# Designs tried in a protein design run: peptides against a protein of PDB entry 8PQO. Part 221

Target 1, 252 residues: chain A of PDB entry 8PQO
Amino acid sequence: VLLKEYRVILPVSVDEYQVGQLYSVAEASKNETGGGEGVEVLVNEPYEKDGEKGQYTHKIYHLQSKVPTFVRMLAPEGALNIHEKAWNAYPYCRTVITNEYMKEDFLIKIETWHKPDLGTQENVHKLEPEAWKHVEAVYIDIADRSQVLSKDYKAEEDPAKFKSIKTGRGPLGPNWKQELVNQKDCPYMCAYKLVTVKFKWWGLQNKVENFIHKQERRLFTNFHRQLFCWLDKWVDLTMDDIRRMEEETKRQ

## One batch from the design tools (peptide; made by RFdiffusion4, then SolubleMPNN)

Design b1_p29_1_s2 (from b1_p29_1, 19 letters changed)
Fold by OpenDDE base, seed 4:
Structure b1_p29_1_s2 (fold): chain B 252 residues (1-252), chain A 29 residues (1-29)
Amino acid sequence: as target 1 above (252 residues)
Amino acid sequence: MPFSVYLNLGLLIFNLLLEARLKKLLEEL
């Protein structure tokens, strides 16, 4: 098991982020060819547990159409079915990813707290001290081009070049986080993303777990760069606007 | 985050699982 807490600082409020996240997810999904294909929604309902209230979703991602034919032919039953269980109680979210074939030998858990701070809270997910001791804290700087793979880099999604016309935020220079502390009018938040990866196959555990973390980090980096650079597209939207957009997308 | 954002990750994970299985199969031969 490999745990890392990714801390993504953004020059947006927690409330703004809720809109921006939903917008950016929707936009990113549109940009992915066939992003909705092979997704089965088993459950989508409100939940209440231990005082946490939110939306519970259970989705199955059927990857049969997304892999080469030879992979599909060699894949054991259930290997191409990924289950996602998500508890969305913003500003808290938990996602659990499992695979039918791997069963207990595979787990990705992503727990996110969105806090109105600069990523300074320790153990925001309230892990046991012994567990927390093994968590690596990883800061993602959305303005740091060196954290972005060359193949993922787009100039229009570069926070170091982007300036929001609507908010005046950006471009984000090398010291942007420090400058935020001095800018009373610029909101900020941190997404604390505790990622637990379990891949219990002897000889491959560390390699696969590290690889998954590398991909998660890449995903978080790119996503939040997009979220910020799309600020002018979503900052004036309300949650009701987002809901309408989601409903319109479901009707297409 | 909806896993739709993780779709590429899912494919990557699957490829890794396949490689891992193949490796295990090769070790058993």
Scores: peptide ipSAE 0.035, ipTM 0.677, DockQ to the pose 0.456
Fold by OpenDDE base, seed 2:
Structure b1_p29_1_s2 (fold): chain B 252 residues (1-252), chain A 29 residues (1-29)
Amino acid sequence: as target 1 above (252 residues)
Amino acid sequence: MPFSVYLNLGLLIFNLLLEARLKKLLEEL
């Protein structure tokens, strides 16, 4: 098991981020080949547990349409089915990803707190001390181009070049996080993403767990760069606007 | 984040699972 807490600081409020995240997820999904194709929604319902109230979703991602025929033929039963269970109680979210073939030998858990700070809280997920001491804290700087792969880089998604017309935020210089403290009118937040990766196959555990973390970090970096650079597209939207857009998309 | 953002990641994970299986099969030979 490998745990890392990714801390993503953004020059947006916690409330703004809720809208921006939903918008950016929808936009990113449209840009992916096949979009929502192969996604089966098993459950989508409200939940309440231990004072946590939110929306629970259970989705299956069927990868059969996403892989070549020969891969489908070679894949063991259940290997191409990925289950996602998500508890969305914003500003807290939890996602658990499993695979039917790997069963208990594979787990990706992503627990996120969105806080109106600069990523300075320790153990925001309230882990036991013994567990917390094994968590690596990783800061993601969305303005740092060196953290972005050349193949992922787009100038229109570069926070160091983008300036929001609607908000005046950006571009983000090398010291943008320190400067935020002095900018009373610019909101900021941190997404604390505790990622737990388990891959219990002998001889491959460390390799796969590290690989998954590398991909998660890449994903978080690119996503939040997009979220910020798309600020003018979503900042004027309300949660009700997002809900309407989601409903309209489901009806098409 | 919804796994929809992880579509490419899912494929990468699958490839790793396939490699792991192949490795196990090769070790059994």
Scores: peptide ipSAE 0.036, ipTM 0.679, DockQ to the pose 0.490
Fold by OpenDDE base, seed 1:
Structure b1_p29_1_s2 (fold): chain B 252 residues (1-252), chain A 29 residues (1-29)
Amino acid sequence: as target 1 above (252 residues)
Amino acid sequence: MPFSVYLNLGLLIFNLLLEARLKKLLEEL
């Protein structure tokens, strides 16, 4: 098991981020090949547990159409079915990813707190001290081009070049995070993403767990760069506007 | 985030699992 807490600082409020995240997910999904094909929604309902209120979703991603025929023919039963269970109680979110074939030997858990701070809180997920001491804290800087793979880089999605017309935020210089403290009119937040990866396979555990974390970090970096650079597209949207966009995306 | 953004991750994990399974099969032969 490998745990890392990714801390993503953004020059947006916690309330703004709720809209921006949903917009950016919907927009990214439109741009991805295959869209919602092979996604089965088993459950989508409100939940209440231990004072937490939110929306629970259970989705199955069927990857059979996304792999070559020879892979599909050789794949064990359930190997191409990925289950995603999500508890969305914003500003808290939890996602659990499992595979039917791997069962208890594979787990990706992503727990996120969105806080109106600069990523300074320790153990925001309230882990036991013994567990917390094994968590690596990883800061993602959305303005740092060196954290972006050359193949993922787009100038239109570069926070160091983007300036929001609607809000005046950006471009983000090398010291933008330190400068936020002095900018009383610019909101800020941190997404604390505790990622737990379990891959229980002898001889491959560390390799696969580290690989998954590398991919998660890449995903979080690119996504939040997009979220910021799309600020003018989503900052004036309502939650009803977002719901319409999600419905349109499901039809494609 | 919806797993749709993790599609490449899922495919890569599957390839790793397939390779690992093939290695085990070869060891059993």
Scores: peptide ipSAE 0.036, ipTM 0.660, DockQ to the pose 0.560; fails the geometry check
Fold by OpenDDE base, seed 5:
Structure b1_p29_1_s2 (fold): chain B 252 residues (1-252), chain A 29 residues (1-29)
Amino acid sequence: as target 1 above (252 residues)
Amino acid sequence: MPFSVYLNLGLLIFNLLLEARLKKLLEEL
């Protein structure tokens, strides 16, 4: 098991981020080839547990159509089915990813708190002290081009070049985080993303767990760069606007 | 975050799992 807490600082408010995240997820999903095919929604319902209120979703991603025929033929039963269980109680979110074939031997858990701070809180997810000692804190800087793979880099998604017309935010220079503290009119937040990766196959555990973390970091970096650079597209939207957009997308 | 953002990750994980399984199968032969 490998745990890392990714801290993503953004020059947006927690309330703004809720809209921006939903917009950016929808937009990113459109840009991905086959975004809607092979997704089965098993459950989508409100939940209440231990004072936490939100929306629970259970989805199955069927990857059979997304892999070459030879992979499909060689894949064991259930290996191409990925389960996602999500508890969305913004500003808290939890996602659990499992695979039917791997069962208990594979787990990705992502727990996120969105806080109106600069990533200074320790153990925001309230782990036991012994467990917390084993968590690496990783700061993601959305303005740092060196954290972006050349193949993922787009100039239109570069926070170091982008300036929001609607808000005046950006471009994000090398010291943008320090400058935020001095800019009373610019909101900021941190997404604290505790990622737990378990891959219990002898000889491959560390390699695969580290690889998954590398991919998660890549995903978080690219996503939040997009979210910021799309600020002018979503900052004036309300949650009701987002809900309408989601309903319209479901009807197409 | 919805897994749609993780689609590429899922495929990559699957490929790794498949490779790992194949290696195990080959070791058993």
Scores: peptide ipSAE 0.035, ipTM 0.671, DockQ to the pose 0.485

Design b1_p29_1_s3 (from b1_p29_1, 22 letters changed)
Fold by OpenDDE base, seed 2:
Structure b1_p29_1_s3 (fold): chain B 252 residues (1-252), chain A 29 residues (1-29)
Amino acid sequence: as target 1 above (252 residues)
Amino acid sequence: MTTQVYLDLGLLVVSLLLAARKALEEAAA
C-alpha cells in the first residue's frame, strides 16, 4: 500500500472550484477518445452517512473495447471491468476504484478535501498518527512547467501564459503563491487529495503502485492546469448551468 | 433536484494507464 497526499493550490475559491471541476471534467471527458463509451452507471442517488450528505455514484468502466484484441482474449473474466464508487459531498469527495478480478488485491482510493487555504493543513483527512507518518505530501504547482511532460504540454493550457479576461487572474509567475497571500481580492484554495493505492501482486506491488501514483500526479497536474486556463469558460456558470449541461449531454 | 455529479475521473485514469502501457510497450520494442 502506498499513500500520498497531493496538494493542489489554485487561485480560485472553493465555491468557484466546484463549478470549474465539473466543467473541466466534462470537457476533458469529451476530449478523450471514445468519451463515455463503455461506461455503465449502476447507481446515481443521494446518500447520508455519518453526517455526510451528498451524491453517490457507482459506475462500471468496461475496457474490452479499449484494449488490444489479444489482451481481451487472454484477460480473465472481470479483469477488464473497473468499478468506480464515488461519494460527492463537496467540499469533501471520495472515490474508490476496484476491479472485479483483483477483488481485495487492488484498490485506488482518492479522498479530497477542498479548503480555502494554501495547503498548510496537516492531516486534514484525520488519519491515525501511525498512518499519517507514512503519507508523503506532494505539492503540485500548476505554474511549474517542469512538472509537465513535454508530450502533455499545451501553450493554451499553460497557467504561466494564461490571463483571465473575466477575473484578471494570471499569468502565474514563479512566485504566484507568495504573491497571492498579499492580494486580498484574489481567492485561493487547496485541494488535499489523499490517494491510497494497493496492488497486491508478488513482485509487482511497488512497481504498479508507484506507476499508478505517477499517473495520478500527471492527471491532477494536467487537469488543474486546464481548470485554471479554462477559467473564463466556467467562472460565470452556476451549478444549475452545469446540471443542465450534464442533462443535455445525457440526451445525446 | 438531485445534483448529478459526473466525475469521470476513473475514465481519465484508465486512459492514462492505457497510454502509459502503450508507451512502455513501444519502448521495449
Scores: peptide ipSAE 0.034, ipTM 0.676, DockQ to the pose 0.076; fails the geometry check
Fold by OpenDDE base, seed 1:
Structure b1_p29_1_s3 (fold): chain B 252 residues (1-252), chain A 29 residues (1-29)
Amino acid sequence: as target 1 above (252 residues)
Amino acid sequence: MTTQVYLDLGLLVVSLLLAARKALEEAAA
């Protein structure tokens, strides 16, 4: 098991991020080849547990059409079905990803707290001290081009070049995080994303777990660069607007 | 509400590993 806490600082408010995240996910999904094909929604309902209120979603991703033929032919039954269980109680979110074949031997858990700070809180997820000692804190800087692979880089998604017309935010210089403290008119937040990866297979556990973390880091970096650079597209939208957009997309 | 999918490029690798695991298990049986 490998745990890392990714801290993503953004020059947006917690309330703004809720809209921006949903918009950016929808936009990114539209741009991906194949869209939402092979997604089965089993459950979509409100939940309440231990004072936490939100929306629970259980989805199955059928990957048979998303893998090469030889993989599909060799894959055991259930191996290409990925289950995603999500508890969205914003500003807290939890996502658990499992596989039918691997059962308890495979787990990706992502727990996120969205806080109006600069990533300064320690153990925001309230882990036991012994567990927390084994968590690596990883800071993602959306303005740092060196954290982006050349193949992923797009000038229109570069926070160091982007300036929001609607808000005046950006471009983000090398010291943008430190400068936020002195800018009273610019909101900021940190997404504390605790990622737990388990891949129990003798001889491959560390390799696969590290690989998954590398992919998650890459995804988080690119996604939040997009989210910021798309600020002018979503900053004036409301949650009701987002809900309408989602409903329209489901009908198509 | 739309949920974000966090497992991206790793899915192919996981699938390959699962297939390999099955083959090894069958060979060991």
Scores: peptide ipSAE 0.032, ipTM 0.649, DockQ to the pose 0.245
Fold by OpenDDE base, seed 5:
Structure b1_p29_1_s3 (fold): chain B 252 residues (1-252), chain A 29 residues (1-29)
Amino acid sequence: as target 1 above (252 residues)
Amino acid sequence: MTTQVYLDLGLLVVSLLLAARKALEEAAA
């Protein structure tokens, strides 16, 4: 098991992020080939537990059509079915990903707190001390081009080049986080993403777990670069606007 | 209802790893 806490600092408020995240996910999904294909929604309902209120979803991703034929032929029964259980109680979110074949031997859990700070809170997810001491904190800087793979880089999604017309935010220079503290009119937040990866297979556990973390980091980096650079597209939207957009998309 | 936020976690890669695992297990049997 490998745990890392990714801290993504953004020059947006927690409230703004809620809109921006939903918009950016929708936009990114539209740009992906086969976005919603093979997705089965088993459950989508409100939940309330221990004072936490939100939306619970259980989805199955059927990957049979997403993999090459030879992979499908080699895959055991259930191996290409990925279960995603998600609890969305923004500003807290939890996602648990499992596989029918590997059962308890495979787990990806992502727990996110969105806080109006600069990533300074320790153990925001309230882990036991013994567990917390093994968690690596990883800061993602959306302005740092060196954290982006060349193949992923797009100039129009570079926070170091982007200037928001509507808000005046950006471009983000090398010391943008430090400068942000002095800009009282610019909101900021941190997404604390605790990622737990378990891939129990002797000899490959560490390799695979590290690989998955690398992919998660890549994903978080690219996504939040997009989110920021798309600020002018979503900053004036409300949650109601987002809901309407989603409903319209579902009808298409 | 609140829309679920989903990011592509590289599920294709995971599936490939699972397939590879199966192949190795079968070869070792």
Scores: peptide ipSAE 0.034, ipTM 0.662, DockQ to the pose 0.208; fails the geometry check
Fold by OpenDDE base, seed 3:
Structure b1_p29_1_s3 (fold): chain B 252 residues (1-252), chain A 29 residues (1-29)
Amino acid sequence: as target 1 above (252 residues)
Amino acid sequence: MTTQVYLDLGLLVVSLLLAARKALEEAAA
């Protein structure tokens, strides 16, 4: 088991982020080839449990058409079905990813708190002290080009080059986070993403767990760079606007 | 009909993991 807490600081408010995240997820999905193919939504409904209220979603990703032919032909039953269970009680979110074949031997859990701070809180997810000692805190700087793979880099998605016309935010220089502290008019937040990865496979556990974390970090980095650079596209939208857009997308 | 994909799961990542796992299993055998 490998745990890391990724902290993503953004020059947006927690309330703004809720809109921006949903917009950016939808936009990113449209831009991805075959994004909606093979996805089955089993459950999508409100939930209330232990004082937590939000939206529960259960999706199955059928990967038969997404893997090489030799993998598809040799894969045992259930191996290419990935289950994603998500509890969205913004500003708290939890996602659990499992596989039918691997059962308890495979787990990816992502728990996120969105806080109006600069990533300074320790153990925001309230882990036991012994467990918290084993968590590596990883700061993602969306303005740092060195954290982006060359193949992922796009100039139009570079926070160090982007200037928001509607808000005046950006471009983000090397010391943008420190400058935020001195700018009382610019909101900021941090997404604390605790990622738990378990891959119990003899001889491959550490390698695969580290690989998954590397890919998650890459995903978080690229996504939040996009989210910021798309600020002018979503900052004036309301949650009702987002809901309408989602309904329109479902009809297509 | 377009189905939205959650941020936390990339289909590409999962496919790469499965492919890599199979390749490693074959190499280790």
Scores: peptide ipSAE 0.034, ipTM 0.667, DockQ to the pose 0.193; fails the geometry check

Design b1_p29_1_s4 (from b1_p29_1, 21 letters changed)
Fold by OpenDDE base, seed 4:
Structure b1_p29_1_s4 (fold): chain B 252 residues (1-252), chain A 29 residues (1-29)
Amino acid sequence: as target 1 above (252 residues)
Amino acid sequence: MTESVYLEIGLLIYNLLLEFEKKLKEEEE
């Protein structure tokens, strides 16, 4: 098991992020997956558990059409079905990813707190001390080009170049976080993403777990760079607007 | 809040698989 807490600082408010995240997820999904092909929604309902209230979703990602032919041909039964169980009680979210074939041998858990701070809280997810000491804190700087793979880099998604017309935010220079502290009119937040990766396979556990974390970091980096650079597209949207957009997308 | 906020997980899995494919190709070379 490998745990890392990714801390993503953004020059947006917690409330803004709620809209921006949903918009950006939808947009990114359309761009890369063709609009969610192979996604089956099993459950989508409100939940209440231990005082936590939110929306619970259970989705299955059928990856048969998303993998290379050789992978599809060699994949065991159920290996290409990914289950995502998500509890969205924003500003707290939890997602559990499992695989039908791997069963208990595979787990990706993403627990996120969205806080109106600059990533200064320690153990925001309230882990036991013994567990917390094994968590690596990883700061993602969306303006740091060195954190972006060359193959992922797009100038239009570079926070160091982007200037929001609607908000005036950006571009984000090398010291943007320090400068942000002095800008009383610019909101900020941190997404504390505790990622738990379990891959029980002797000889490959560490390699695969680290690999998954590398991909998670890559995803979070690219996603939040997009989120910020798409600020003008979503900043004026309301949650109701997002809901309408989602409903319209489902009908297409 | 009508759907999962982690719809990007599909992208994660897709990218993960692509990276595996690349690694396999590199090992074959």
Scores: peptide ipSAE 0.032, ipTM 0.677, DockQ to the pose 0.104
Fold by OpenDDE base, seed 1:
Structure b1_p29_1_s4 (fold): chain B 252 residues (1-252), chain A 29 residues (1-29)
Amino acid sequence: as target 1 above (252 residues)
Amino acid sequence: MTESVYLEIGLLIYNLLLEFEKKLKEEEE
């Protein structure tokens, strides 16, 4: 098992992020080929547990059409079905990803707290001390181009170049995070994303777990760069606007 | 809504698959 807490600092408020995240996910999904096909929604309902209230979703990602034919033919039953259980009680979210074939031998868990700080809180997910000491804190700087793969880089999605017309935020210079402290009119938040990866296969555990974390970090980095650079597109939207947009997309 | 929030996870799965495919191709070469 490999645990890392990714801390993504953004020059937006926790409330703004809720809208921006939904918008950016929708926009990013339109730009990607696939992803929407082969998704089955089993459950989508409100939940209440231990004082936590939110929306629970259970989805199955059927990957049969997404892999080469030889992989599909050789894959064991259930190996290409990924289950995603998600609890969205924003500003807290939890996602659990499992596989039918691997059962308890595979787990990706993402637990996120969105806090109005600069990523300075320790153990926001309240892990036991013994567990917490094994968690690596990883800071993602959306303005740091060196954290972006060349193949992923787009100038229009570079926070170091983007200037928001509506809010005046950006561009984000090398010391933008430190400068936020002195900018009283600019909101900020940190997404504390505790990612737990388990791949319990002999000889492959460390390799696969590290690989998954590498991809998670890549995804988080690119996504939040987009979220910030699309600020002018979503900052004036309300949650109701987002809901309407989603409904319109479903009708197409 | 909630459904949109977790499409990001779907993208993760897709990207993971692409990377695995690349590795498999490299091993076959």
Scores: peptide ipSAE 0.032, ipTM 0.676, DockQ to the pose 0.108
Fold by OpenDDE base, seed 2:
Structure b1_p29_1_s4 (fold): chain B 252 residues (1-252), chain A 29 residues (1-29)
Amino acid sequence: as target 1 above (252 residues)
Amino acid sequence: MTESVYLEIGLLIYNLLLEFEKKLKEEEE
């Protein structure tokens, strides 16, 4: 099991982020994977548990069309079905990813708190001390180009170059986080993403767990760079606007 | 309303698969 807490600081408010995230996910999804091919929604309903109230979703990602034919032919039953259970109680979110074949031997859990701070809180997810001491805190700086793979880099998605016309935010210089403290009119937040990865396969556990974390970090970095650089596209949208957009997309 | 926030996970899965495919190809070469 490998735990890391990714802290992504953004010059947006927690409320803004909710809109921006939804918009950016939709946009990124269109750009990369299309319109939900191979995704089956089993459950989508409100939930309430232990004072946590939000929306619960259970999706199955059928990967048969996403892998080479020989893999599909040789894959054990259920191996290409990924289950995603998500509890969205923004500003708290939890996602659990499992696989039918691997069962208890595979787990990706992502627990996110969105806080109006600069990533300064320790153990925001309130882990036991023994567990917390094994968590690596990883700061993602969306303005740091060195954290971006060359193949992922796009100038139009570079926070160090982007200037929001609607908000005046950006570009984000090397000391943008420090300067943010002096900018009373600029909101900020941190997404604390505790990622738990378990891959119990002898000889491959560490390799796969680290690989998954590497990909998670890559995803978080690229996504939030996009989110910020798309600020002018979503900052004026409301949650109702997003809902309408989602409904319209589903009808297409 | 199907919340789109977790479509991000779909992207993760896709990226993971791409990386695995690349590794498989590299081993075949």
Scores: peptide ipSAE 0.032, ipTM 0.671, DockQ to the pose 0.103
Fold by OpenDDE base, seed 3:
Structure b1_p29_1_s4 (fold): chain B 252 residues (1-252), chain A 29 residues (1-29)
Amino acid sequence: as target 1 above (252 residues)
Amino acid sequence: MTESVYLEIGLLIYNLLLEFEKKLKEEEE
């Protein structure tokens, strides 16, 4: 098991991020080939548990048509069915990803707190001290180009170049986080994303767990760069607008 | 209402599988 807490600081408010996240998820999914296909929604309902109140979703991703032929031929029964259970009680979110074939031997858990700070809180997820000491804190700087792979880089998604017309935010210079503290009119937040990865196969555990974390970090970095650079596209959207986008994306 | 909390995992898994495919091809060379 490998745990890392990714801290993503953004020059947006916690309330703004709720809109931006949903928009960016819908937009990013729309832009990817095969988006929505093979996704089965089993449950989508409100929940209340331990004072946490939000929306629960259970989705199955059937990847048979999305993987290379050789993978499909070699994959055991159930190996290409991924279950995603998500609890959205924003500003707290939790997603648990499992696989039918690997069962308890495979887990990706993403627990996120969205806080109106600069990523300075320690153990925001309230882990036991023994567990917390094994968590690596990883800061993601969306303005740092060195954290982006060349193949992922797009100038239109570069926070160091983007200037929001509607909000006046950006571009984000090398010291944007320090400068942000002195800007009274610019909100900020941090997404504390505790990612738990378990791949319990002998000889492959460390390699696969590290690889998954590497891909998660890559995903979080690119996603939040997009989220910020798309600020003018989503900052004035309503939740109904976002819902329409999600439905349209799933039809593609 | 079908809110998504995170990006669909399908893309992540697909990318992982592509990386594995790439590694397998390198071993065949």
Scores: peptide ipSAE 0.031, ipTM 0.664, DockQ to the pose 0.132

